# Peptides against a protein of PDB entry 6D0Y, part 128

Target 1, 225 residues: chain A of PDB entry 6D0Y
Amino acid sequence: ETEDHLESLICKVGEKSACSLESNLEGLAGVLEADLPNYKSKILRLLCTVARLLPEKLTIYTTLVGLLNARNYNFGGEFVEAMIRQLKESLKANNYNEAVYLVRFLSDLVNCHVIAAPSMVAMFENFVSVTQEEDVPQVRRDWYVYAFLSSLPWVGKELYEKKDAEMDRIFANTESYLKRRQKTHVPMLQVWTADKPHPQEEYLDCLWAQIQKLKKDRWQERHIL

## One batch from the design tools (peptide; made by RFdiffusion4, then SolubleMPNN)

Design b2_p21_5_s4 (from b2_p21_5, 9 letters changed)
Fold by OpenDDE base, seed 5:
Structure b2_p21_5_s4 (fold): chain B 225 residues (1-225), chain A 21 residues (1-21)
Amino acid sequence: as target 1 above (225 residues)
Amino acid sequence: MEELRQKVLEEMEELAKEKKE
């Protein structure tokens, strides 16, 4: 395979095909594994790029990385390190939209057995600990809580299955923060098609309520968050 | 996106089971 051909294969995975998605992913993982000796750096860069630029294919690429990690554990580790480095750079640059997406991507990698559950729990503990920082803007504290809560639809089930006690502590700290933070009224400009319009609510309180319901439903989604 | 998420995760689990057998 040439570099250009590899780029095409990686970018087009998950598109309409005569074969199943699982078959295509397994096949691509095999091709990429075989080419790692010659094109490891290129493949790593390509995967990082598409992971960041094609959020609509998040689960496709996390699954692909999961398959690659199963075949080549070292490569999987290098990929995670690259993504974490990118997350740190995004945070330093105050690119919060990219950062929150990267956290979500890393969260889904737990489901794909690329990142261990305890490692993700530790990351979320670090995020929620920001709420205890002094002399920082509330927007910073709010963002880390948002990053944590908004990632739970992707990883909450797995984390509670393996680390329920630790997760409960994180939830308790989150709830405590949400009760004491300054709340601002932000108008919701979303068009509601439901028969009963939802009352305007502060965005973190709203998200918290949604996540609490998701937790109550044993992480089975009945509505789109 | 959510539908795709569920589909991919299910397929991943199936593949994992096949590898363990």
Scores: peptide ipSAE 0.029, ipTM 0.518, DockQ to the pose 0.030
Fold by OpenDDE base, seed 2:
Structure b2_p21_5_s4 (fold): chain B 225 residues (1-225), chain A 21 residues (1-21)
Amino acid sequence: as target 1 above (225 residues)
Amino acid sequence: MEELRQKVLEEMEELAKEKKE
């Protein structure tokens, strides 16, 4: 395979095909594995790029990486390292939208057996620990809580299955923070009817409620958060 | 997306099982 062809294959995976998505992913993983000796750096860069720039294909690319990791463990590690670097860079650049997505992506990599559950728990512990930092803007604390909570739809089930005690601790700390933080009014597009008023809720409180419900529902997603 | 995630999860679980065997 040529580099250009690899790019095409990686970018187009998940599009309409006569074959199942799973079959296509397996096939692509095989192709990429075979080409790693010659194009590892290119493949790594491409995967990092599409992972970041095509959020609509998050599960596709996490799966692909999972398959590659299963075939070549070293490559999986290198990919994770690259994504962690990207996360750090995003945080350093205050690109929090990218950063939160990367956390979500990494979260789903746990499901794909690329990242160990304990490692993800440790990451979330680190995130929530920011809430205990003194003399920092609340927006910083809020973001890390948001990053944690907003990633749980992708990994909450796995983490609670393997690290329920640790997760409960993180949840307790999160809840404690949410109770004591200053509430910020968040403008929301909401339909107010004369018959049934729907009061607005602060965004983190709302997210917390959604995650609590998701947890209660055993992490079965019923609606888009 | 839920259906896709479920399929992905199942696939990865199967692969993990096979790898351990």
Scores: peptide ipSAE 0.025, ipTM 0.526, DockQ to the pose 0.028; fails the geometry check
Fold by OpenDDE base, seed 4:
Structure b2_p21_5_s4 (fold): chain B 225 residues (1-225), chain A 21 residues (1-21)
Amino acid sequence: as target 1 above (225 residues)
Amino acid sequence: MEELRQKVLEEMEELAKEKKE
């Protein structure tokens, strides 16, 4: 297949089709696997691009990468490395919106067996460790906590199933930080129901409460965070 | 998506087993 054709296939996966999404993903994974010898770099770039630029298809592309990783472990690794590099670049550029999305994407890759749970735990440990740094502004510390907490809906269950002790430590550190930080009272989208309205809270406190609730509910989401 | 996830996970696990063999 031509590069243009591959691009089309990758970009259009998950769109309305006569076939099931599962079938399309499996088919595409097969096509991409077969073309890796000739177009690995292109495929890698394309996947990285669509992964970061089409957030509405997050689960589609994480699943696709999962399938590819299962077929070609090295490619999966290269993809993760590329995404991590992109994350680092986003952070360096202070593009926190892209960065947080990338963290979520990486988090969902754990569910797809592309990233090992311990590796993700280590990443989150690194994030939360920023809260202990004295030479970092609170806004940055807050962001890392936000990036961690906001990613848990995608990976919290898996991480607690495999690394509960480490996760508890991270949670403890997070809680400690949240208690001592200065509150800015920035509004954030809250999980809200008509029967149980949430009071307005500082955005990280609110997120923390929501994550605590999610944890209590054994990571069964009833509402989108 | 949960059903899809489960199916995909099963497939990935099968593929992983095949690689180890």
Scores: peptide ipSAE 0.024, ipTM 0.542, DockQ to the pose 0.030
Fold by OpenDDE base, seed 3:
Structure b2_p21_5_s4 (fold): chain B 225 residues (1-225), chain A 21 residues (1-21)
Amino acid sequence: as target 1 above (225 residues)
Amino acid sequence: MEELRQKVLEEMEELAKEKKE
């Protein structure tokens, strides 16, 4: 395969086809596996790029990486390392929107058996531990909590099934932080209905409430967060 | 998508098993 051809295949996966998505993913995984000896770096780069730039295909690409990881023992690890590097770069560049998405992507890789649950728990422990550090701006503390909480819809079920005690500790620390943090009252444009006004809620408190409900519902989503 | 995910996961498990052999 040529580099251009590989790019086309990777970018177009999941689009309308006469074949099932499953079949297309399996086929693509086979093609990519066969080309890894010659184009590993290119394939790795392409997958990282599309993973970052095409959030609507998150589950497609996590699944693809999962298939590749199953076929090539080391590739999944290399991909994760590359994504973690990207995460670090995003954080250094203060690109927090990209960073939080990357955390979600990594979270879904747990479901695809690319990342072990304990490793993801450790990452979240590290995130929440920032809230306990001295001389750290609250805005950064808030972001790490947000990154953690906003990723739980993708991986909370798996993590609680395997690491419930550790997750409970993280939740306790998160709750403690949310109670003691300074809440800024920024006027938000609120859409009011004539008959059903709802009070403004702080974004992290709102997210926390949503995650608590999700947890209570055994991580079965009724509403998309 | 959930059904698809389950099928793909099964495929991953099979491939992983073959890789370990």
Scores: peptide ipSAE 0.029, ipTM 0.546, DockQ to the pose 0.032

Design b2_p21_6_s1 (from b2_p21_6, 10 letters changed)
Fold by OpenDDE base, seed 2:
Structure b2_p21_6_s1 (fold): chain B 225 residues (1-225), chain A 21 residues (1-21)
Amino acid sequence: as target 1 above (225 residues)
Amino acid sequence: SKKEELEKKNEELLEEALKKL
């Protein structure tokens, strides 16, 4: 019954309330902190689950984890370990989209002071190093680049503020890879019409262009209404 | 198998990443 209650509290945070989201998160963090001695494993599992299944609430749950880590200094590390374990499982199950959500979640934990910026840079260095692996499918190399690039909207600003030189190196390696990789040509029957002067670029190339633009815009997303 | 090899590589890579976190 208590476990079900915790699940309900965690899953419903961020829903319509008379209180502010910040106050709700502080309240929930207090509840979870009090229950850690008895339900730590369950809480860790629940948070991993919502990180995976509710990507739309990413910043809510990273904030919650940050609050818990501030209250219990061991919690953040244990949660990160659980997330990495889940990431391994997702990749093993070929759930690549889920895996990307987990990487994005970990990335945003940098902003919540759960993961240090240099540590995240080191992780991304490891990811991009996959592009140099021999005798592996391109899809593997592409996915790790995708996971890296897809996470930068959440953490790029912080990483460049703290580790700009290292990030530039990762970017250079990424760019080099993208230039030399084979592109999957979808035979688009699209007749070159004067109205579409730009050929459709492959997804990674498009993402790269978007990230380059974001970087140029100092990692500020423009809400185009 | 190639699949097992790639799974092992993922495991090793993420373990290394975890050490850095």
Scores: peptide ipSAE 0.436, ipTM 0.901, DockQ to the pose 0.016; fails the geometry check
Fold by OpenDDE base, seed 3:
Parts: C-alpha cells; sequence; structure tokens
Structure b2_p21_6_s1 (fold): chain B 225 residues (1-225), chain A 21 residues (1-21)
C-alpha cells in the first residue's frame, strides 16, 4: 500500500459497506499489519490524527488499535507513546478539546486491551494530583479534573471493577477539590476553545454530579452526558 | 514565563504518566 492509500483506508473505515464493521476492521488491521514494516511511522501518525480529528469515530479507531496490538504486540506501546506526545502538543497549543479527546481515546484503549487498567488509574492519579499543586492557576487544576471525569463514561466501569479502592481515593480527592475550589458565576455557556481554556464552573459541578450518578448506576449509561 | 513553566509541568506530568502506561 502507498502512504496515500493508507490514509484513505484509515480515514474511511466505518463508512457504509456491504460488510460488517467488525469485518472491515479486521480487514484493515490485516492490511496495516502487513504494511507496518514499511510504513509504521506513517500509520502511527495517521491513527493519532484520526484520534484527535474524528472523535465521533473514537470506538472504531480504538478497536482498530486493539486489533493491531493483538497482531503486533509492540504496536500498542508505540501508539500510546505517540498519543502522549500528541497530547503534550495539544496542550501546548491550547487545544483543550483535542486534548480531552486524546485522553478519552486513551481511556477507551483500556477496553481494547491496549492499556492496562492499573496504568490508566495511575495516569488519573497523576491528573488529580494537579489539584494539590501550589501556585498554579485554577484553570490548570480544573482542566485535569475535567479530563479525568469526562473520560469515565468510557472507562469507569473497567477501572472500578479492577481498582475500586484506588478509584475511590481518586474520587475522594476530586470531591474534596470541587468543594474547596473557587466558584465563579459564568452567565453564558463556556465552550472550550483555544481562546477559552477555562471550564464553566457550574459545568464542572454538573459533570461531577452526572459521574456520581453514573457510578451509582453501575456505569450503565441511561442517557448521553 | 508562567506559560512556559506550566508547559514544562505538563511535559513532566505526561512523561511520568507515560512511564506508567
Amino acid sequence: as target 1 above (225 residues)
Amino acid sequence: SKKEELEKKNEELLEEALKKL
């Protein structure tokens, strides 16, 4: 396969087909596996790109990465490294929505057996630990809490099944922070953009309430958050 | 700058996370 053709295949997976999505993903995984010796770097970059630019296809691409990792046991780790690099770049560029998409993507990779549940818990522990940092803007603390909470719809069930005690600790720390943080009234909905990195204060509280309800419901989603 | 300091903190945090993944 040519590099351009690989791009097309990756970007178009999940589109209308006579075959099942599962079959198409298996087929694409086979193609990509065969091309890894020649185009590994390109494939990694392409998958990172669609992860951040096509969040509506999150589960498609996490599944694809999972399939590739099953075929090539080194691929998952290399991909995660690439994703973390991209996450760094997104934060540096103040692309906070993109950054959240990447965190959600990494979270769902736990379900695809690319990332171990304990590793994801450890990452979230690191995120929530930011709430304890001194001499940093609240926006920084709020964002990491948001990134954590907003990812739980995808991975909360798995993490609690595997690491309930550790997750409870993270939740306790999160709750403590949310209670003590400064709350300012925002008269309008605050949408995250490069120019608006700070979440709406009420939104974070609402998200917390939604996540607690989701947890209470054993992570069975009854409605879209 | 403060921005650069925070970027460095993000870098360090995510490097640490990567070691755990």
Scores: peptide ipSAE 0.436, ipTM 0.902, DockQ to the pose 0.016; fails the geometry check
Fold by OpenDDE base, seed 1:
Structure b2_p21_6_s1 (fold): chain B 225 residues (1-225), chain A 21 residues (1-21)
Amino acid sequence: as target 1 above (225 residues)
Amino acid sequence: SKKEELEKKNEELLEEALKKL
């Protein structure tokens, strides 16, 4: 395959087909595996790109990476390294939404057996530890908490099944931070019900409530966050 | 600068995270 053709194949996976998605992914994984000797760097870059630009296909591409990792035992590690490098670049460029997409992607890689659950827990411990940093803007602390919480719909079940005690500690630390952080109430964002106006919850408080509900529901998602 | 400091902190944090992955 040529580089251009590889790009096309990767970008178009999951589109309407006469075959099942699973079959198509297996086929594509085989093609990519065969081309790794010649196009490894390009394939890694392409997968990082679609992870950033096509978040709606997150589970498709994490599955693909999982399949490739199963075929080539070194691929997963190299891909994760590339993703972390990209994450650093995204944060440096203040592309926070892109950065969150990358964290979610990495999170879902746990389900695809590319990243071990304990490793992901350790990463989230690092993220939440930012809440304890001194002389940093609250927006920094908030973002890392957001990145953690925002990723739990994809990986929370797995992490609690394997590392419940550690996850409880992370949750406790998160809750403590959310209680003590400065909150901004915006009067213009009020919900008017039965003549009782109330401010809309701050975004992190809202997310926290949703994640707590998800946890209570045993991580069975009933709505899209 | 503060910006540079925060960038460095992000770099260090993610490098540490990478070691754990």
Scores: peptide ipSAE 0.431, ipTM 0.899, DockQ to the pose 0.015
Fold by OpenDDE base, seed 4:
Structure b2_p21_6_s1 (fold): chain B 225 residues (1-225), chain A 21 residues (1-21)
Amino acid sequence: as target 1 above (225 residues)
Amino acid sequence: SKKEELEKKNEELLEEALKKL
């Protein structure tokens, strides 16, 4: 396969087909596996690219990475390394949305058996530890909490099943931080109902509440966050 | 600079994260 053809194949996977998505992913995994000796770097880059640019297809590509990792035991690790490098670049470029997509992608890789649950917990411990950093802007602390919380819809269930005590500690630390952080509230942005006014919540507080509900619902999503 | 400091912190944090993965 040519590089351009690989790009086309990767970018178009999941589009309407006569075959199931699973079958298409297996087929693509086979093609990519065969091309790894010659195009590993390109394939890694392409997958990183679609991870950050096509977040709507997150589960498609995490599954694909999982399949490739199953076929090539080194691929998953190399891909994760590439993703972390890309994450560093995204943060350096102040592309925080892209960075979050990458973290979510990595999170879903736990479900695809590319990343071990304990490893992801450890990563999130690192993220939440940023809340304890001194002489850093709150936006930094907030972002890492956001990245953590934003990823839980994809991995929270698995992490709590495997590391409930550690996750509870992370949650406690997160909650503590959210309580003590400076909040941006706009008094004019309130939802006024006939029965009860609802004050505007800061975005992290909103996310926290949603995640708490998700946790309470045993990580069964009722809606997209 | 503060920017460089924060970039370094990000790098260190993510390197540490990578070690754990």
Scores: peptide ipSAE 0.436, ipTM 0.901, DockQ to the pose 0.016

Design b2_p21_6_s2 (from b2_p21_6, 13 letters changed)
Fold by OpenDDE base, seed 5:
Formats: sequence, structure tokens, C-alpha cells
Structure b2_p21_6_s2 (fold): chain B 225 residues (1-225), chain A 21 residues (1-21)
Amino acid sequence: as target 1 above (225 residues)
Amino acid sequence: SKKKELEEKNKKLLEEQLKKL
């Protein structure tokens, strides 16, 4: 059945082949485009599912969506809408791990020319604005800062190339918040293990330091964050 | 062009969704 075939093709992309990954993705994009008239809803659901459930293939599927979007911009828009809807649902369900991954996925879609840089900047402005909310738990404010900072390895370079002034404002607001927030210093919340020259830090402070270093290095990653 | 029209439509759609976050 064609539907099962599509599922197999989408799930298996990135596996070892005689052809390059790039050629396989281009081929798959062509197949999916041809089937959109009859199976748009199925393809949309499949892509959303693998985007959500296979974090190890993030760059594979963002690239695939980018290729497909270049062929069919209307479908690309529908996909982004579906992903935003899923992000909202994850937040409502307090599934913060899924939510942050979706933000990273959307961030990498900027590199794939699916989402415009100004739109991603606007999203991050909205996230950081949560730090100014009154009468809300700090964990909410912290999560949105975490979602922003942890996504910058995928999109920081592009955003600073196009919207440097706006990004600097977001960074300034983030820094201000990090200075005034209550620090827990709970080991289980640490993102990185402390080295001898670096004392154990609170997880957001640690992440902030890593991102500042990445920015200083012109967004050239030298180690896995 | 049709491409530019679709790009603009997608941009507007995304902006509308972001307002709801």
C-alpha cells in the first residue's frame, strides 16, 4: 500500500546507502511532492511524527522539509503550522522536553529556508518576554530562557548575520534576568559536569557561559554543548 | 510570482501562530 510505502521511505531516510545522503533526500522530496495531491494529510502527519519522535535525525528531517518546501511552499507553511500547534500542545501538557526539542527543530528550519530569520527572532523575543511576567513560577521563566539559549547552536549564526541589533537586545534582557533570578544550584539540574578550573554552576548560568563562548567563537562549535 | 505570494502567505501564517504562544 502506498501509505505504508511512504512511511517506510520517511522513516528509513538517512540509513546507509550507495548514494549520498543529499541525493537520497532530494529523491525522497521528489517522491513526496508527487504524492502530495493524494496523500498530503498523511505525509504531513508522518513528517510531524518523525520530527517529534526521532531527535537523532533532526538535521535529516529539517533538510528534507527544506527541500520539500522549496518545491511546495504551501505545504511548508502547513507543516510549520502543525509544528507550532504541536509545540503549544506540548506546553499545555507540561511536556517541556518535547517542547524544547520542537523549538530546536524550528530553529534549524531557519537554516533550511523554511522559517524566516525575523520570525524566529520574534519567537525568541516572545520567549524572553516571559521573564517579565508577574505572579508566575520561576520555573516557567527559566524554561523559556532555556528554550531560547539551547536553540542558539542551531540558529545563532543566521540570526546574528541578519538581526544583530535585535539579538543583542534579547541577550541583554536574558543576562539581566539571569542576574536577578533565584539560583537553586541543584546537581541534578546541571547540564555540564564541573571541571577542575570551572566550579559547579547552576544549569542556566552554565548554559549562558557556553552560549557566550559560542558567540565569541563566531558560532563555530568546537565541542558538543 | 506564485512563489513569492506563497512565501508571503507562509510568513503571515507563522506570525499569527507566534502571537498565540
Scores: peptide ipSAE 0.036, ipTM 0.693, DockQ to the pose 0.019
Fold by OpenDDE base, seed 4:
Structure b2_p21_6_s2 (fold): chain B 225 residues (1-225), chain A 21 residues (1-21)
Amino acid sequence: as target 1 above (225 residues)
Amino acid sequence: SKKKELEEKNKKLLEEQLKKL
């Protein structure tokens, strides 16, 4: 297959087909695996690109990577490394929107058995540890907490199942930080529901409350965060 | 197994990369 063909296959996966998505992903994973000897670098780059630029297909590509990783663990590792590098680059460039998405992507890779739960816990420990940094803007601390909390819908269940004690520690540290941080109230954060209007909350406090509810519900999502 | 070995290597590698964040 040509590089262009691979690009087409990767970019178009998940589109309407006569076959199931799962079948298509398995097929594509097989094709990609077969082409790794000749096109590893290209495939790696393509997967990183779509993983970064097509957030609407997050679960499609995490699943694809999961399938490919199962076939070739070395490639899976290289992919994760590339994604981590991209995350670092995004952070350095202050591209926090991309960065948070990458964290979510990596989080879902835990569900796809690409990233080990302990490794993700370590990442989140590192993120929450930023709250302890001195002489840094609160925005930095807030972002890492946001990145952590906003990723939990994708991985919280798995992490608590495997690393509950560590997660509890992270949660405790997060809660402690949220209590002591400076709060800014934004009117746009008012959540109006037909049945129960919520008072205006600070965005991290709101997210925290949502995550606490999600945790209480044993990570069964009943609403979109 | 070779599979487990690779998984462990990938885990270790990821952890090493995470330390550099």
Scores: peptide ipSAE 0.037, ipTM 0.702, DockQ to the pose 0.020; fails the geometry check
Fold by OpenDDE base, seed 3:
Formats: C-alpha cells, structure tokens, sequence
Structure b2_p21_6_s2 (fold): chain B 225 residues (1-225), chain A 21 residues (1-21)
C-alpha cells in the first residue's frame, strides 16, 4: 500500500460502514500489521497524529492500537514511546491542550491492555508530585493536577481496582494541594437564569467535585465530563 | 512465551520513558 492509502485508511476508520466497528478495526489492524515491514515509521507517525488531532475518535484509535499491540508487541511499545515523546514535546512547547489529550489517550490505552495499570499510576504519581516541588509556578502545578483528574474518567475504575492504595495516596495529595493553592478570582460573567443563579466555581475545584462524585458512583458515568 | 517477553519489554520501556518526564 502507498503512504497516502494508509493515511486514508487510518483517518477514515470509524466512519459509517456496513460492517461493525470492531470488524473494521480488526481488518485495519491486519492491514497495518502486514505493512509494518515497509511502512512502520509512517504508520507510527500517522497513529500519533490522529491520536493527537482527533480527540473525538480517542476510543477508536486506542482500540486500534490495542489490536495492533496484540498482534505486534514491539510495535505497541514503539508507539507508546512515540506518544510519550510527543507528550514531552508538547509540554516543552507549553501546548497544554495537546498534552492533556495525549494523557487521556495513554490512560485509555490501559483499558486496551497496551499500558499496565501500575505504569499509569506511576505517571500520575509523577504528575501530582510536581505540586510538591519548590519554586514551581502554580499554573504548572495546576495543569498536572488537571491532567490527572481529567484523565480519570477513562482509567479511574481500572486503577482503583488494581492499585487502590496508591490511588488513595494520590487523591490525598491532590486534595491537600487543592486546599492550599491560591484561587484566582477572575471576575467572570455569571450566567444567570431568571430563577436559578449558577455560581461559577473555580475550574479545578469543579473538576475535583465531579471526580469525587464519579468515584462515589464507582466510576460509572452518568454524565460525560 | 515470546508474547509475554515482549510485553514485559514494552512495560520496561514505558517505565524508562516516564522517568524522563
């Protein structure tokens, strides 16, 4: 297959088809596996690109990577390495929106048996540990907490099932940080309904409350965060 | 099995990369 053909196949997966999504993903995984000897670098790059740029297809591409990893564990490892490199590059470039999507993607890879739960716990421990560093700007600390919390809808259930004690420690550290951090009161326009005022909450406090509720509900989502 | 060996290698690779964050 040509490089352009591979790009088309990867970008269009999940579109309306006569076949099930699972069948299409298995088929694509087979095609990609067969083309790895000739187009490994291109396939790696394409998968990293769509993982980064198409957040609406996150679960589709994590599933695809899971299928590829099951077929070729070496490729799976190389993909994870590439994603981590991209995450580092995004962080260095202060592209925090891209970085958080990458963290979410990596989080869902735990469910796809590409990344081990203990490794993801270690990543989150590293993130939350930034809040304990001296002479670090709060905005940076806040982002790492945000990246952690905002990824839990995808992986919190799995991590608590396998590493509950470690997760509890991370939560305790997070809670402690949220209590002691400076809250910036930006006068933002409150959206008032005529009969029900909605107080605006600080974004991390709001997210924390949502995650606490999710945890209480045993990680069963009633609302998409 | 070779599969499990590769899985372990990938795990190790991930851990090594995480230390560099």
Amino acid sequence: as target 1 above (225 residues)
Amino acid sequence: SKKKELEEKNKKLLEEQLKKL
Scores: peptide ipSAE 0.036, ipTM 0.701, DockQ to the pose 0.020
Fold by OpenDDE base, seed 1:
Structure b2_p21_6_s2 (fold): chain B 225 residues (1-225), chain A 21 residues (1-21)
Amino acid sequence: as target 1 above (225 residues)
Amino acid sequence: SKKKELEEKNKKLLEEQLKKL
């Protein structure tokens, strides 16, 4: 069935080929575009599924969606809408690992010209604004800060190039929150050296330090976060 | 022009969805 064929093509993209990955993605985007009149709903569902379930192929599928969006912007919009809906569903289901991955996926879609930089800035503003919520668990505040910071390796450069003032404000708010939040220092996380044992840095403080370094390095990654 | 119009529509769509988060 043609439907099964589309599934196979989408799932197998990025596998070893005689052609470049870019050429294969361009070819697949053309095939998918041609089939949209008959299989739009199926293609949309397939792309959402692989985007969610194959994190190892994040950049492959964001690139594919970028290429397809360039051919059909209406479809691109429908895809983004579906992904945002999935993000909301993940949050409602307390599936925070899936949710953070979806935020990273959406972040990389900015680089692929599917999502506008101002829209992503608005999303991160909304996330960091959760730190100002009253009568909520700190874990909620921490998660949204984590989702923001952990997504910056994929989009920080682009956002600072286009919205530096707004990003600086978000960073200032984040820093302020990190300074005033309760920190957990667990003895079991101590790093033991020959001379001096020291506790491992709290995870958000550690992530913050890494992101600050990344920013200082002009968003050129030297290590995998 | 058509491309720009579609880009703007997508931007607006995303912004509307973000308000619902």
Scores: peptide ipSAE 0.037, ipTM 0.702, DockQ to the pose 0.020

